# Peptides against a protein of PDB entry 6B4J: the designs that were tried, part 88

Target 1, 315 residues: chain A of PDB entry 6B4J
Amino acid sequence: DITMQWYQQLQDASMQCVLTFEGLTNSKDSQAKKIKMDLQKAATIPVSQISTIAGSKLKEIFDKIHSLLSGKPVQSGGRSVSVTLNPQGLDFVQYKLAEKFVKQGEEEVASHHEAAFPIAVVASGIWELHPRVGDLILAHLHKKCPYSVPFYPTFKEGMALEDYQRMLGYQVKDSKVEQQDNFLKRMSGMIRLYAAIIQLRWPYGNRQEIHPHGLNHGWRWLAQILNMEPLSDVTATLLFDFLEVCGNALMKQYQVQFWKMLILIKEDYFPRIEAITSSGQMGSFIRLKQFLEKCLQHKDIPVPKGFLTSSFWRS

## One batch from the design tools (peptide; made by RFdiffusion4, then SolubleMPNN)

Design b1_p17_4_s1 (from b1_p17_4, 9 letters changed)
Fold by OpenDDE base, seed 3:
Structure b1_p17_4_s1 (fold): chain B 315 residues (1-315), chain A 17 residues (1-17)
Amino acid sequence: as target 1 above (315 residues)
Amino acid sequence: DELEEIRKELLEAAESL
């Protein structure tokens, strides 16, 4: 399975990255600890500052992240910080930056869906200039949300239930599994972020280059989802999230092929979702139903709320 | 190309509905 090979390759690369900077992370030296903390803050704080407020501020954040990844000194916490402060600094920063982007999907986008777009456009732009960050974004995303690959983890003989729950993307703390609503909320945020990344390009980059992980991956994702048995509540939720965020872009890109796929979803796949949907899960089901019916009726998918306009970039 | 194969399968399925 090529998809699973790709998944595993990304996970292996991520693990190798962690091993590469383990000297920095495991050091008991006071100076090394200080450098680690400074680098971690320099990598993560700019991402947390991403907002829907102004394009100019977003550019400043992008430039700061890019400068850091380029080996230039940046100001963080009142100090000059550079990845050159430690031989493992760049690998560490790339890993932590990628982790933070996914975390913003998991937390910020989960709570504020419109936040997907400014986060995604920065992530896309950084990915274009720093491909390793992109691979690490995917690795983090896939680990937290296997549905972004997509695949559904299976229970294996001898596996602990908690480990299986974690593989499914649930948080398990003190032998308590995360509530389904919170789980779905986090998964939704990550899928929405991913759906935004694959369609957005940084407007100040070299637009002649191909998107490093573009809409073709969105098409692939949909194709893979449709070739899988639906998972109760999860599939309906995430399929809606994905289509709401990138459906308009996919429609524009794939035209007739997109509509054929949407009909396939409505007429073939949706009944399979219905068959596994319980009365307590009708919310996600109804939402997907209404979305599909509206889109097919109007032969249009609306531009998602929060999509970045020219006016945003002029602010 | 795996993507092309998948796309073809989806298209064929959609056309058969």
Scores: peptide ipSAE 0.074, ipTM 0.741, DockQ to the pose 0.091
Fold by OpenDDE base, seed 2:
Structure b1_p17_4_s1 (fold): chain B 315 residues (1-315), chain A 17 residues (1-17)
Amino acid sequence: as target 1 above (315 residues)
Amino acid sequence: DELEEIRKELLEAAESL
């Protein structure tokens, strides 16, 4: 399976990255520890500062991240920080930056869906200039949310239940599995972030270039989902999240083919989702149904709430 | 079956990526 090969290649690359900067992370040297902490802060703090407030502030954040990745010194915590402070500094920063983008999907977007767009446009712009960061974003995303690949992890003989639950994307703490609502909330945030990334381009970059991970990957994701057996609650939830965020962009790009896909969901895939949906899980199913029925009736998909407008960039 | 044709088209598009 080409999809699973791609998944594994990204995970292997991510693991190799971790091994590459192990000297920095495991160092007992006081200077190396200081550098590690400074680099970690320099990589992650700007991402946490991303907001919907002003386009000018978003540009400043982007420029700071790009400068750091380019080997230029940046100010962080009142100190000058550069990836050149350690031979493993760049690999470490790329990994931590990518991890932080996915974490913002998992936490910030999960709680505030509109936050997907400013985070995604920065991530997309950084990915365009720094492809390795993009690969690491995918690796982190796929590991936390296998449904973003998509694939459904299988229980293997001899596997611990907790390990299987973690593979499915659940958090397990003190032998207690995460509640289903919290799990779905985190998965939703990550899918929404991904759906935003694949459609957005940084407006101050070279927009004539091909998107490094564009809407074609959104089309692939939908095709794969529709050829998989639905999972209870998960499929209906994430399919809605994906289409709400990038459905308008997919409609514009794929036109008639997009509408054929929506008809396929309504006429063929809905009965399969319904068959595995319990009475207590009808909420996600009904939400998806109502969304698709409205879109098909109006022959339009609305622009998602929080989509960045020209007025935002003039702010 | 029109639906099967749509499924096939979607899969072919996905494989071309």
Scores: peptide ipSAE 0.176, ipTM 0.822, DockQ to the pose 0.790
Fold by OpenDDE base, seed 4:
Structure b1_p17_4_s1 (fold): chain B 315 residues (1-315), chain A 17 residues (1-17)
Amino acid sequence: as target 1 above (315 residues)
Amino acid sequence: DELEEIRKELLEAAESL
């Protein structure tokens, strides 16, 4: 399976990355510990500062992240910080930055869907300039949300239940599995972030280049989802999230083919989702149904709330 | 069948990436 090979390759690359900076992370030296913490803050704080407030502020954040990844010194916590402070600094920062982007999906976007767009445009722009960060974003995303690949993890003989639950994307703490609503909320946030990334380009980059992970991957994702058996509650939830965020962009890109896909969802996939939907899970199904019915009726997919406009970039 | 045609088109698109 080519999809699973791709998944595994990204996971392997991520694991190798961790191994490359193990010396930095495991060092007992006080100076190394300080460098690690400074680099971690320099990588993650700018991402946490991303907001919908002003395009100018977003540009400042982007420039800071790019500068850091480029080996330039940046100010963080009142100190000058550079990846050159340690031979493993760049690998560490790339990993932590990618991790933080995905974390913003599962936390910030999960709670505030509009936050997907400013986070995504920065992530996309950084990915364009730093492909390794993009690969690591995918690795982190796929690990936390296998449905973003997409694939559905299966229980294997001898597997611990907790490990299986983690593979499915659940958080398990102190032998307690995450509640389904919280799980779906986090998955939704990550899918929404992904759906935003694949359609956005950093406006101050070289737009002549192809998006490093563009809408074609969105089309791929949909095609693969629709060729898989739906999962109870999960499929209806995430399919809605994906289409709400990137459906308008897909419509513009694929036009007639996009509408054919929506017809396929309505006529073929809905019955399959319905067949596995319990009465207690009808909310997600109904939400998807109503969305698609409205879109088909109006022959339009609305621009998602929070989409970045020209006025945002002038602020 | 129109639906089957759509499925094939989608699958082909997915495999080409």
Scores: peptide ipSAE 0.170, ipTM 0.821, DockQ to the pose 0.734; fails the geometry check
Fold by OpenDDE base, seed 5:
Structure b1_p17_4_s1 (fold): chain B 315 residues (1-315), chain A 17 residues (1-17)
Amino acid sequence: as target 1 above (315 residues)
Amino acid sequence: DELEEIRKELLEAAESL
């Protein structure tokens, strides 16, 4: 399976990255520990500062991240920090930055769906300039949310239940599995972030270039989802999240083909989702149904709430 | 079946990426 090969390749690359900076992460030297912490803060704090407030602030954050990845010194925690402070500094920063972007999907976007857009536009712009960060974003995303690949992990003989739960994307702490609502909330956040990344370009970059991971990957994702048996509650939830965020962009890009896909969902895929939906899970199903019925009736997909406008970039 | 044809077209598009 080509999709699974791609998944594995990205995971392998991510693991190799971790091995490359192991010396930095495992060092007992006080100076190395200080450098590690400074680099980690320099990589992650700017991402946490991303907000919907002003385009000018977003540009400052982008420039800071790009400067750090370019080997330039940046101010972090009142100190000058550079990836050149350690031979493994760049690999470490790229990994931690990518991890933090996905974590913002998992946490911030999960709680505030509109936050997907400012995070995604920065991630997309950084990906354009630093392809390795993009690959690591995918690796982190796929590991935390296998539904972003997409695939549904299967239980294998001899596997521990907790390991299977983790493969499905659940958090397991002290032998307690995450509650379903929290799980779906985190998965939704990550899918929404992904759906935003694939459609957004950093407005101050070279937009003549092809998007490094554009809407064609969104089309691929939908095609794969629709060719899989639905998973109870998960498929209906994430399909809605994806279409709400990038459906308008897909409509504009794929036009007639997009509407054919929506008809396929309504006429063929809905009955399959319904067949596996329990009474307690009807909320996700009904939400998806109502969304698609409205879109088909109006022959339009609304622009998602939080989509960045020209006025945002002038602020 | 029109729906099956649509499904096939989507798959072909996905595989070409």
Scores: peptide ipSAE 0.158, ipTM 0.813, DockQ to the pose 0.792

Design b1_p17_4_s2 (from b1_p17_4, 9 letters changed)
Fold by OpenDDE base, seed 5:
Structure b1_p17_4_s2 (fold): chain B 315 residues (1-315), chain A 17 residues (1-17)
Amino acid sequence: as target 1 above (315 residues)
Amino acid sequence: KELEEIRKELQEFAESL
């Protein structure tokens, strides 16, 4: 399977990245530990500061992240921090930055869906300038949310149940698996972030260049999902989340082809989802149903709530 | 028949992107 091979390559690259900065991560030296912590803060704090408040603030955050990745000193925690403080600093920062973007998907976007857009536009812009960060974003995203690939992890003979649960994207702490609602909420956040990334371009970049991971990947995701048997509750939830966030962009980009796809979802795929939906899972099913029916009736997909407008960038 | 054609077209389109 080409998709699985690609996924494995991403994971291997991510693992290799971890190995490259292991010396920094595992150092017992006080100075090295300080550098590590400073670099980690410099990489992650700006991402946590991303908000829907003002475009000017978002630009400042972007510039700070880009400066850090470019080897320039940045102020973090009242100190000057640079990736040049350690030979492994750049790889470490790229990895931690990518990890943090995905964490904002599973945490912030999960709770506040509109947060997907400011996070995604920064991620997209950084990805355009720093392709390795983009690859690491995909690696982290797909590992935490295999449904973003998409694939459904399979239980292998001899596998521990907890390991299988983790492969499915569940958090397991002290032999306790997270509740299904929390799991779906995190998966939803990550899918929404992904759906936002693939459609957004940093407005101050070179827009003549091809998006590093654009809407064509959204189309591929849908095509792959529609060729898979639906998973109970998961498919209905994530398909809705994906279409709500990037459906308008897909509609604008692919026009007639998009509507053919939406008809296929409604007439062919939706009945398959219905067939596996229990009474306790009707919420996700009904939301998807209503969304599809409204979109087909109106021949329009609304611009998602939180989409960044020109007024946002002037603020 | 029509849905199968749409499915095929969707896949072909995905491969072209």
Scores: peptide ipSAE 0.317, ipTM 0.883, DockQ to the pose 0.825
Fold by OpenDDE base, seed 4:
Structure b1_p17_4_s2 (fold): chain B 315 residues (1-315), chain A 17 residues (1-17)
Amino acid sequence: as target 1 above (315 residues)
Amino acid sequence: KELEEIRKELQEFAESL
């Protein structure tokens, strides 16, 4: 399976990255610990400052992240910080930055869906300039949300239940598994962020270049999902999230093929989702149904709430 | 079936991207 091979390659690269900066993370030296903390803050704080308020502020955040990744000193916590302060600094920052982008999907986008777009456009622009950050974003995303690959993890003989739950993307703390609603909320946030990334380009970059992970990956994601058996509640939830965020972009890009796909979802795949949907899971099912019916009736997919306009970039 | 033909077309299209 080429998809699973790709998944594993990204996970292996991520693991190798962690091993590369192990000296920095495991150091007992006070200076090394300070550098680690400064680098971690320099990488993650700018991402947490991303908002829908002003394009100018978003540009400042982007420039700061790019400067840090380029080996330039940046101000963080009142100090000058650079990845050159430690030989493992760049690898560490790339990893933590990628982790933070995915975490913003998991937390911020999960609670505020419109936050997907400003986060995604920065992530896309950074990915274009720093491909390794993009690969690490995918690795973190795939690990936390295997449905973004997509695949459904399988229980193997001898596997602990908690390990299987973690593989499915559940948080397990103190032998307590996360509630289903919280799980789906986090998965939704990550899928929405991904759906935003694949359609957005940083407006101040070289737009003549191919998107590093563009809408073609969105089409592949849909094609793969449609070839899989639906998973109870999960498929209906995430398919809706994906289409709500990137459906308009897919419609504009692929036109007639997109509408054929949407018909296939409604007429062939949706009944399969219905067949596995319990009475307690009807919310996600009904939401997807209403979305598909509305889009097919109007022959249009609305621009998602929070989509960045030209006026945003002039602010 | 018309739907199966659509599925095939979409898969072929996905592979072309």
Scores: peptide ipSAE 0.298, ipTM 0.877, DockQ to the pose 0.824
Fold by OpenDDE base, seed 2:
Parts: structure tokens; C-alpha cells; sequence
Structure b1_p17_4_s2 (fold): chain B 315 residues (1-315), chain A 17 residues (1-17)
């Protein structure tokens, strides 16, 4: 499977990245430890500061991240910090930055769906300038949310149950598995972030260039999902999340083809979801149903709430 | 028949992107 090969290549690259900066992470030297902590903060704090409040603030955050990745000194915690402070500094920062973007998907976007857009536009803009960060975002995203590939991990002989649960994206702590609702919230946040990334371009970049991971990947995701057996609760939830965030963009881009796909979802795939949906899981199912029916009736997909407008960029 | 034709068309379109 070409998709699984691509996924494995991303995971291998991510693992190699970790090995590359292991000297920095495992160092017992006091100065190296200080540098590591400073670089980690410089990479992650700006991402945590991303908000829906003002476009000008978002630009400042972007410029700071880009400066750091470009080897320029940045101010963090009252200190001047640069990736040049250690030979492994750039690899470490790229990895931690990518990890933090995905964490904002599973935490911030999970709780506040509108946060997907400002996070995604920064991630997209950074990806355009720093392709390795983009690959690491995908590696982190797909590992935490295999449904974003998409694929469903399978239980293998001799596998521990906890390891299988982790492969499915569940958090397991002290032999306790994460509650289904919390799991779905995290998966939803990551899918929504992904759906936002593939459609957004940083407005201050070279917009004539091709998006590094654009809407064509959104189409491929949908095509693959529709060729898979639905998973109880998961498929209905994530399909809705994906379409709510990027359906309008897909409609505008692919027009007649998009509507053919939506009809296929409603008439062919949706009954298959229904067949595996229990009475206790009807919430996600009903939400998807209502969304599909409304969109087909109105022949329109609404612009998602939180979509960044011209007024946001002037603020 | 029509839905299967649509499915095939969408797959071919996905491969073209």
C-alpha cells in the first residue's frame, strides 16, 4: 500500500530526527541542558500564544518562529536564544515545533474549534518556508491520529492490549484507557487542524507557489475514507469534522466533483455508518446526517465558524 | 450502477490530483 509506505517513511524520518538530536537531549552538561530548555521554550511558547484576537499579533508570532528556524537570535524568557547555540539545535527545534502544532490540535482545537484557523495558517506558512517542519507535523499528526492518514491500526499476534490501544490513538495511563468522549475530542481537534492546514495559505508569503500540502490531500483523504469500512462513532465524528472545516474550500475548488462525492456519502456511505451506529452513538451520526442534508438541500457548504477574514488581518 | 460509476470516477479523479 503506497499510503502505508508513505506513512512509514514519515515515521522513519521522525525517528531519525530524534536520533539526530539525542546528544542534546541526553547531555549531562549543564550548558547543554540550559540550551535545550531555552530552545524548547523558544519553539513552543510562540505556538501557545496563537489566538483569534488580532492578525498583527499572529504576524509577530509567525515572524518569531521563522526567525528562530532561520538561525537568527530571538528573545525568549528574557534571554537571547538561537538554534546555532548547539549543532543539534535546529533539528531539535523543528521537531519540538511540529510536535507543539499537533498538540495544539489535540488540546486547544479540541476544546475551541475556531482555534484551528489561526494555528493552521501559521503552520501552513511555516511549512512553506521550512518543509521539514511540515513533514514532522504530518509524522506527529498521523502517529497520534491514524485516522488522519487514514488507516485503522490492527491488532497483531503477541501485541499487548495497551500498545494496540495506543496505536489506535488512545491515551493509556496506569493501565487505564482514556474515555471514548475524550479520545474523540482529541481526534476531532487534530482532524480539524489538518482540514484547516490543507486549505490555508499565509497571506504575507508568496501565494503564487503551490501549497506544500493542499486540498488535493483533502480529496485523497475523503476518497480513502469512503473506501474503508466505517468505524463505530469514529467515522461519523471525523467525517463531519473534516467536512465542516474544509467542505466549503473543497466545494469551491472541485465544484461538480465535490457534489458527486457528497451524494455518494449521503446515499451509499451514510447507510453503512448507520448500520454500525448504536443508540448510544447517535449524536455524531445525527450531526453528520443533518449537515449532509442541509448542504445538499441548500447546494452550499457554509464557511466554517472562525474562518479568518480580511478584518482579522487588519486588526 | 450510478453510485458505483460515481465511486470509480471519484477514485480516478483522486489519482489525477
Amino acid sequence: as target 1 above (315 residues)
Amino acid sequence: KELEEIRKELQEFAESL
Scores: peptide ipSAE 0.300, ipTM 0.876, DockQ to the pose 0.833
Fold by OpenDDE base, seed 3:
Structure b1_p17_4_s2 (fold): chain B 315 residues (1-315), chain A 17 residues (1-17)
Amino acid sequence: as target 1 above (315 residues)
Amino acid sequence: KELEEIRKELQEFAESL
């Protein structure tokens, strides 16, 4: 199908990117190793510095990332660093930057849901100026969280169980699979980040341009999810996460169509989730239930906690 | 019947985006 073709194209592009900078990554030369490390730090440290504290600091981080991607020298670790230091430097930085954004979803947003918004607005703004970074964000996101596509990986004949678990997004270390709670926490973080990206625009960019990966992709995600059989605990968790973060934006954008979708979720899809929910998995189910009931009752989706306000940008 | 119509409408809408 078109979605799986798109998924594969992004994965292929990501793999080609890795091959392109393989010379830099596999170099035994001391200078090349130093450049690689400096570029990696320059790409990733600014992303790790993203916080909910002040809009001015967020702008500084954005400007630094954009400068780096534009071939300008930036200060990192007390050194001047530029992608021009190596012919493969730009591809490497774009890949590592995209990887780091997704990692912040997986780690920071997973633990602090409100962190999705400042990370997402920077990612969106960078994506607008550097489309290849956006494609690589999707590639990394899809690989770590196939539910962001969405698709459910299938077990194939001859596949190792561990490989299947990894395809599902589980971490497998020393033949030990990740605990379900940790898995869901990471998936939640990535979905929340994605839901934030598709609705946010960098406020200092050209707002007249179309969002490079906007709310239309959020609608497509929901439509695809609703056409899939629910997965135990996963579907209830991620559907809630997605709607909590971008439901208000979808409501504003699609209005009557959004409410029709929400009714379909409540009346058709929710019973299917219930049918596969065990007594031990009721937490995510109940949370989704309460959210849907509240939203339908009030005919409103609340603005998500942590949404960036005008006061944030003045700080 | 109504739910099926809604599902179809939502799919058509998704394809139009």
Scores: peptide ipSAE 0.291, ipTM 0.875, DockQ to the pose 0.872

Design b1_p17_4_s3 (from b1_p17_4, 10 letters changed)
Fold by OpenDDE base, seed 4:
Structure b1_p17_4_s3 (fold): chain B 315 residues (1-315), chain A 17 residues (1-17)
Amino acid sequence: as target 1 above (315 residues)
Amino acid sequence: SELEKIREELLKAAESL
């Protein structure tokens, strides 16, 4: 399976990255610990500062992240910080930055859907300049949300239940599994972030280059989902999230083909979702239904709330 | 059916990426 091979390759690359900077992370040296903390803060704080407030602020954040990844010194916590402070500094920063982007999906976007767009445009722009960060974003995303690949993890003989739950994307703490609503909320946030990344380009970059992970991957994702049996509650939730965020962009890109796909979803796939939907899961089902019906009726997919406009970039 | 054709087209697109 080519999809699973791709998944595994990204996971392997991520694991190799962790091994590369193990010396930095496991060091008992006080200076190394200080460098680690400074690099971690320099990588993650700018991402946490991303907001919908102003394009100018977003540009400053982008420039800071790019400078850090380029080996330039940046100010963080009142100190000058550079990836050159340690031989493993760049690998560590790339990993932590990618991890933080995905974390903003599962936390910030999960709670505030409109936050997907400013986070995604920065992530996309950084990915263009730093492909390894993009691969690590995918690795983190896929590990936390296998439905972003997409695939459904399977229970294997001898596997611990907790390990299986983690593979499915659940958080398990103190032998307690995450509640379904919280799980779906986090998955939604990550899918929404992904759907935003694949359609956005950093406006100050070289627009002549192809998007490193563009809308074609959105089309692929939909095709794969539609070729899989639906999973109870999960498929209805994430399919809605994906289409709400990137449906307009897909419509513009694929035109007639998009509408054929949407009809396929409504007429063929939706009944399969209905067949596995319990009375307690009708919320996600109804939301998807209403979205599909509205879009087909109006022959339009609305621009998602929070989509970045020219006015945002002039602010 | 038309739906089957659409599904096949989508699958081909997915495999080409």
Scores: peptide ipSAE 0.133, ipTM 0.811, DockQ to the pose 0.677
Fold by OpenDDE base, seed 5:
Structure b1_p17_4_s3 (fold): chain B 315 residues (1-315), chain A 17 residues (1-17)
Amino acid sequence: as target 1 above (315 residues)
Amino acid sequence: SELEKIREELLKAAESL
């Protein structure tokens, strides 16, 4: 399976990255620990500062992240920090930055769907300039949300239940599994972030180049989802999240083919979702149904709430 | 059917990426 091969390749690359900077992470030297913490803060704090407030602030954050990845010194916590402070500094920063982008999907976007767009446009712009960060974003995303690949992890003989739950994307702490609502909320946030990344380009970059992970991957994702048996509650939830965020962009890109896909969902895929939907899960199903019916009736997909406009970039 | 053709087209597109 080509999709699973791609998944595994990204995971392997991520694991190799971790091994590369293990010396930095495992060092007991006080100076090395200080460097590690400074680099971690320099990589992650700017991402946490991303907001919907002003385009100028977003540009400052982008420039700071790019400067850090370019080996330039940046100010963090009142200190000058550079990836050149340690031979493993760049790999560490790339990994932690990518991890933080996905974490913002998992946390911030999960709670505030509009936050997907400013986070995604920075991530896309950084990915364009630093492809390895993009690969690591995918690796982190795929590991936390296998539905972003997409695939549904299966229970294997001899597997511990907790390990299976973690493979499905659940958090398990002290032998307690995450509640389903919290799980779906986190998955939704990550899918929404992904759907935003694949359609957005950093406006101050070279737009003549092809998007490093563009809408073609969105089309692939939909095609894969529709060729899989639906998972109870998960498929209806994430399919809605994905289409709400990138459906307008897909409509513009794929036109007639996009509408054929929506008809396929309505006429062929809905019965499959319905067949596995319990009475307690009808909310997600109904939400998806109403969205698709409205879109098909109006022959339009609305621009998602929070989409960045020209006025945002002038602020 | 027309729906089957659409599904097949989507699958082919997915496999080519």
Scores: peptide ipSAE 0.132, ipTM 0.813, DockQ to the pose 0.719
Fold by OpenDDE base, seed 1:
Structure b1_p17_4_s3 (fold): chain B 315 residues (1-315), chain A 17 residues (1-17)
Amino acid sequence: as target 1 above (315 residues)
Amino acid sequence: SELEKIREELLKAAESL
């Protein structure tokens, strides 16, 4: 189908990117290793410095990332670093930057849901100026969280169980699969980051341009989820995460159509989720149910906690 | 049903994006 073709195209582009900088990553030369480490730090440290504290700090971080991607020298670890230090430097930095954004969803947003917004607004702004970084963000996101596409990976004949578990998004270390709660926490963080990216625009960019991956992709995601059989615990968890983060924006954009979709979830999709929900998994189901019932009752979806206001940008 | 019509409309919208 078209969705799986899109998924595969992004994965192929990501794999091709890895091949383009293989010379840099596999080099045994001491200078090349130093350049690689400097570029990796220059790409990833600014992303790790993103916080909910001040809009001025986000602007500084954004400007630093943009400067690096534009071939300008930036200060990192007390050294001047540029992608021009190696012919494969730009491809490597784009890949590592995209990987780091997704990792912040997987780790930081998973633990602190409000962190989705400052990370997402920087990611969106960088994506607007550097579309290849955006494609690589999607590739990394889709690989770690197939539910962001969405699709459910299938077990194929001859596949190792561990490989199937990894395809589903589980971490497998020393032949031990990740605990379900940790898995869902990481998936939640990545879905929340994605839901924030599709609705946020960098306030200092050219706002006349169309969002490179906007709310239309949120609508597509919901339509695809609702056309799929629910997966136990996963569907209820991620549907809640998605709607909590971008439901208000979708409501404003799609209005009557959004409410029709919400009614469809309540009346048609909930019974299907309930039918596959065990007594031990009722927590995620109940949370989604209560959220939707509240939204339908009040005819409103609240602005998510951590949403960036004008006061944030003046700080 | 009305719900089936809504589902079909959502799917058509998703395909057009």
Scores: peptide ipSAE 0.140, ipTM 0.810, DockQ to the pose 0.769
Fold by OpenDDE base, seed 2:
Structure b1_p17_4_s3 (fold): chain B 315 residues (1-315), chain A 17 residues (1-17)
Amino acid sequence: as target 1 above (315 residues)
Amino acid sequence: SELEKIREELLKAAESL
């Protein structure tokens, strides 16, 4: 399976990245520990500062991240920090930056759906300039949310139940599995972030070039989902999240083919989702149904709430 | 069926990526 090969290649690359900076992470040297902490803060704090408030502030954050990845010194915590302070500094920063972007999907976007767009446009712009960061974003995303690949992890003989639950994307702490609502909330945030990344380009970059991971990957994701058996709650939830965020962009890009896909969902895929939906899970199913019915009736998908406008970039 | 044709078209599009 080409999708699973791609998944595995990204996971292998991510694992190799971790091994390359192991010397920095495991160092007992006081200077190395200080450098590690400074680099970690320099990589992650700017991402946490991303907000929907002003385009000018978003540009400042982007420029800071790009400067750091380019080997330039940046100010962090009142100190000058550079990836050149350690031979493994760049690999470490790229990994931690990518991890932080996905974490913002898992946490910030999960709670505030509109936050997907400013985070995604920065991530997309950084990915365009630093492809390795993009690959690491995918690796982190796929590991936390296998449904973003998409694939459904299977229970293997001899596997611990907790390990299987973690593979499915659940958090397990003190032998207690995460509640379904919290799980779906986190998965939703990550899918929404992904759906935003594939459609957005950093406006101050070279937009004439091909998007490094564009809407074609969104089309692939939909095609793969529709050829898989639905999962209870998960499929209806994430399909809605994906289409709400990038459906308008997909409509503009794929036109008639997009509408054929929506008809396929309504006429063929809905009965399959319904057949596995319990009475207590009807909420996610009904939400997807109502969304698709409205879109098909109006022959339009609305621009998602929080989409970045020209006025945002002038602020 | 028309629906089957749509599925095939989607799969072909995905494979071309």
Scores: peptide ipSAE 0.269, ipTM 0.875, DockQ to the pose 0.778; fails the geometry check

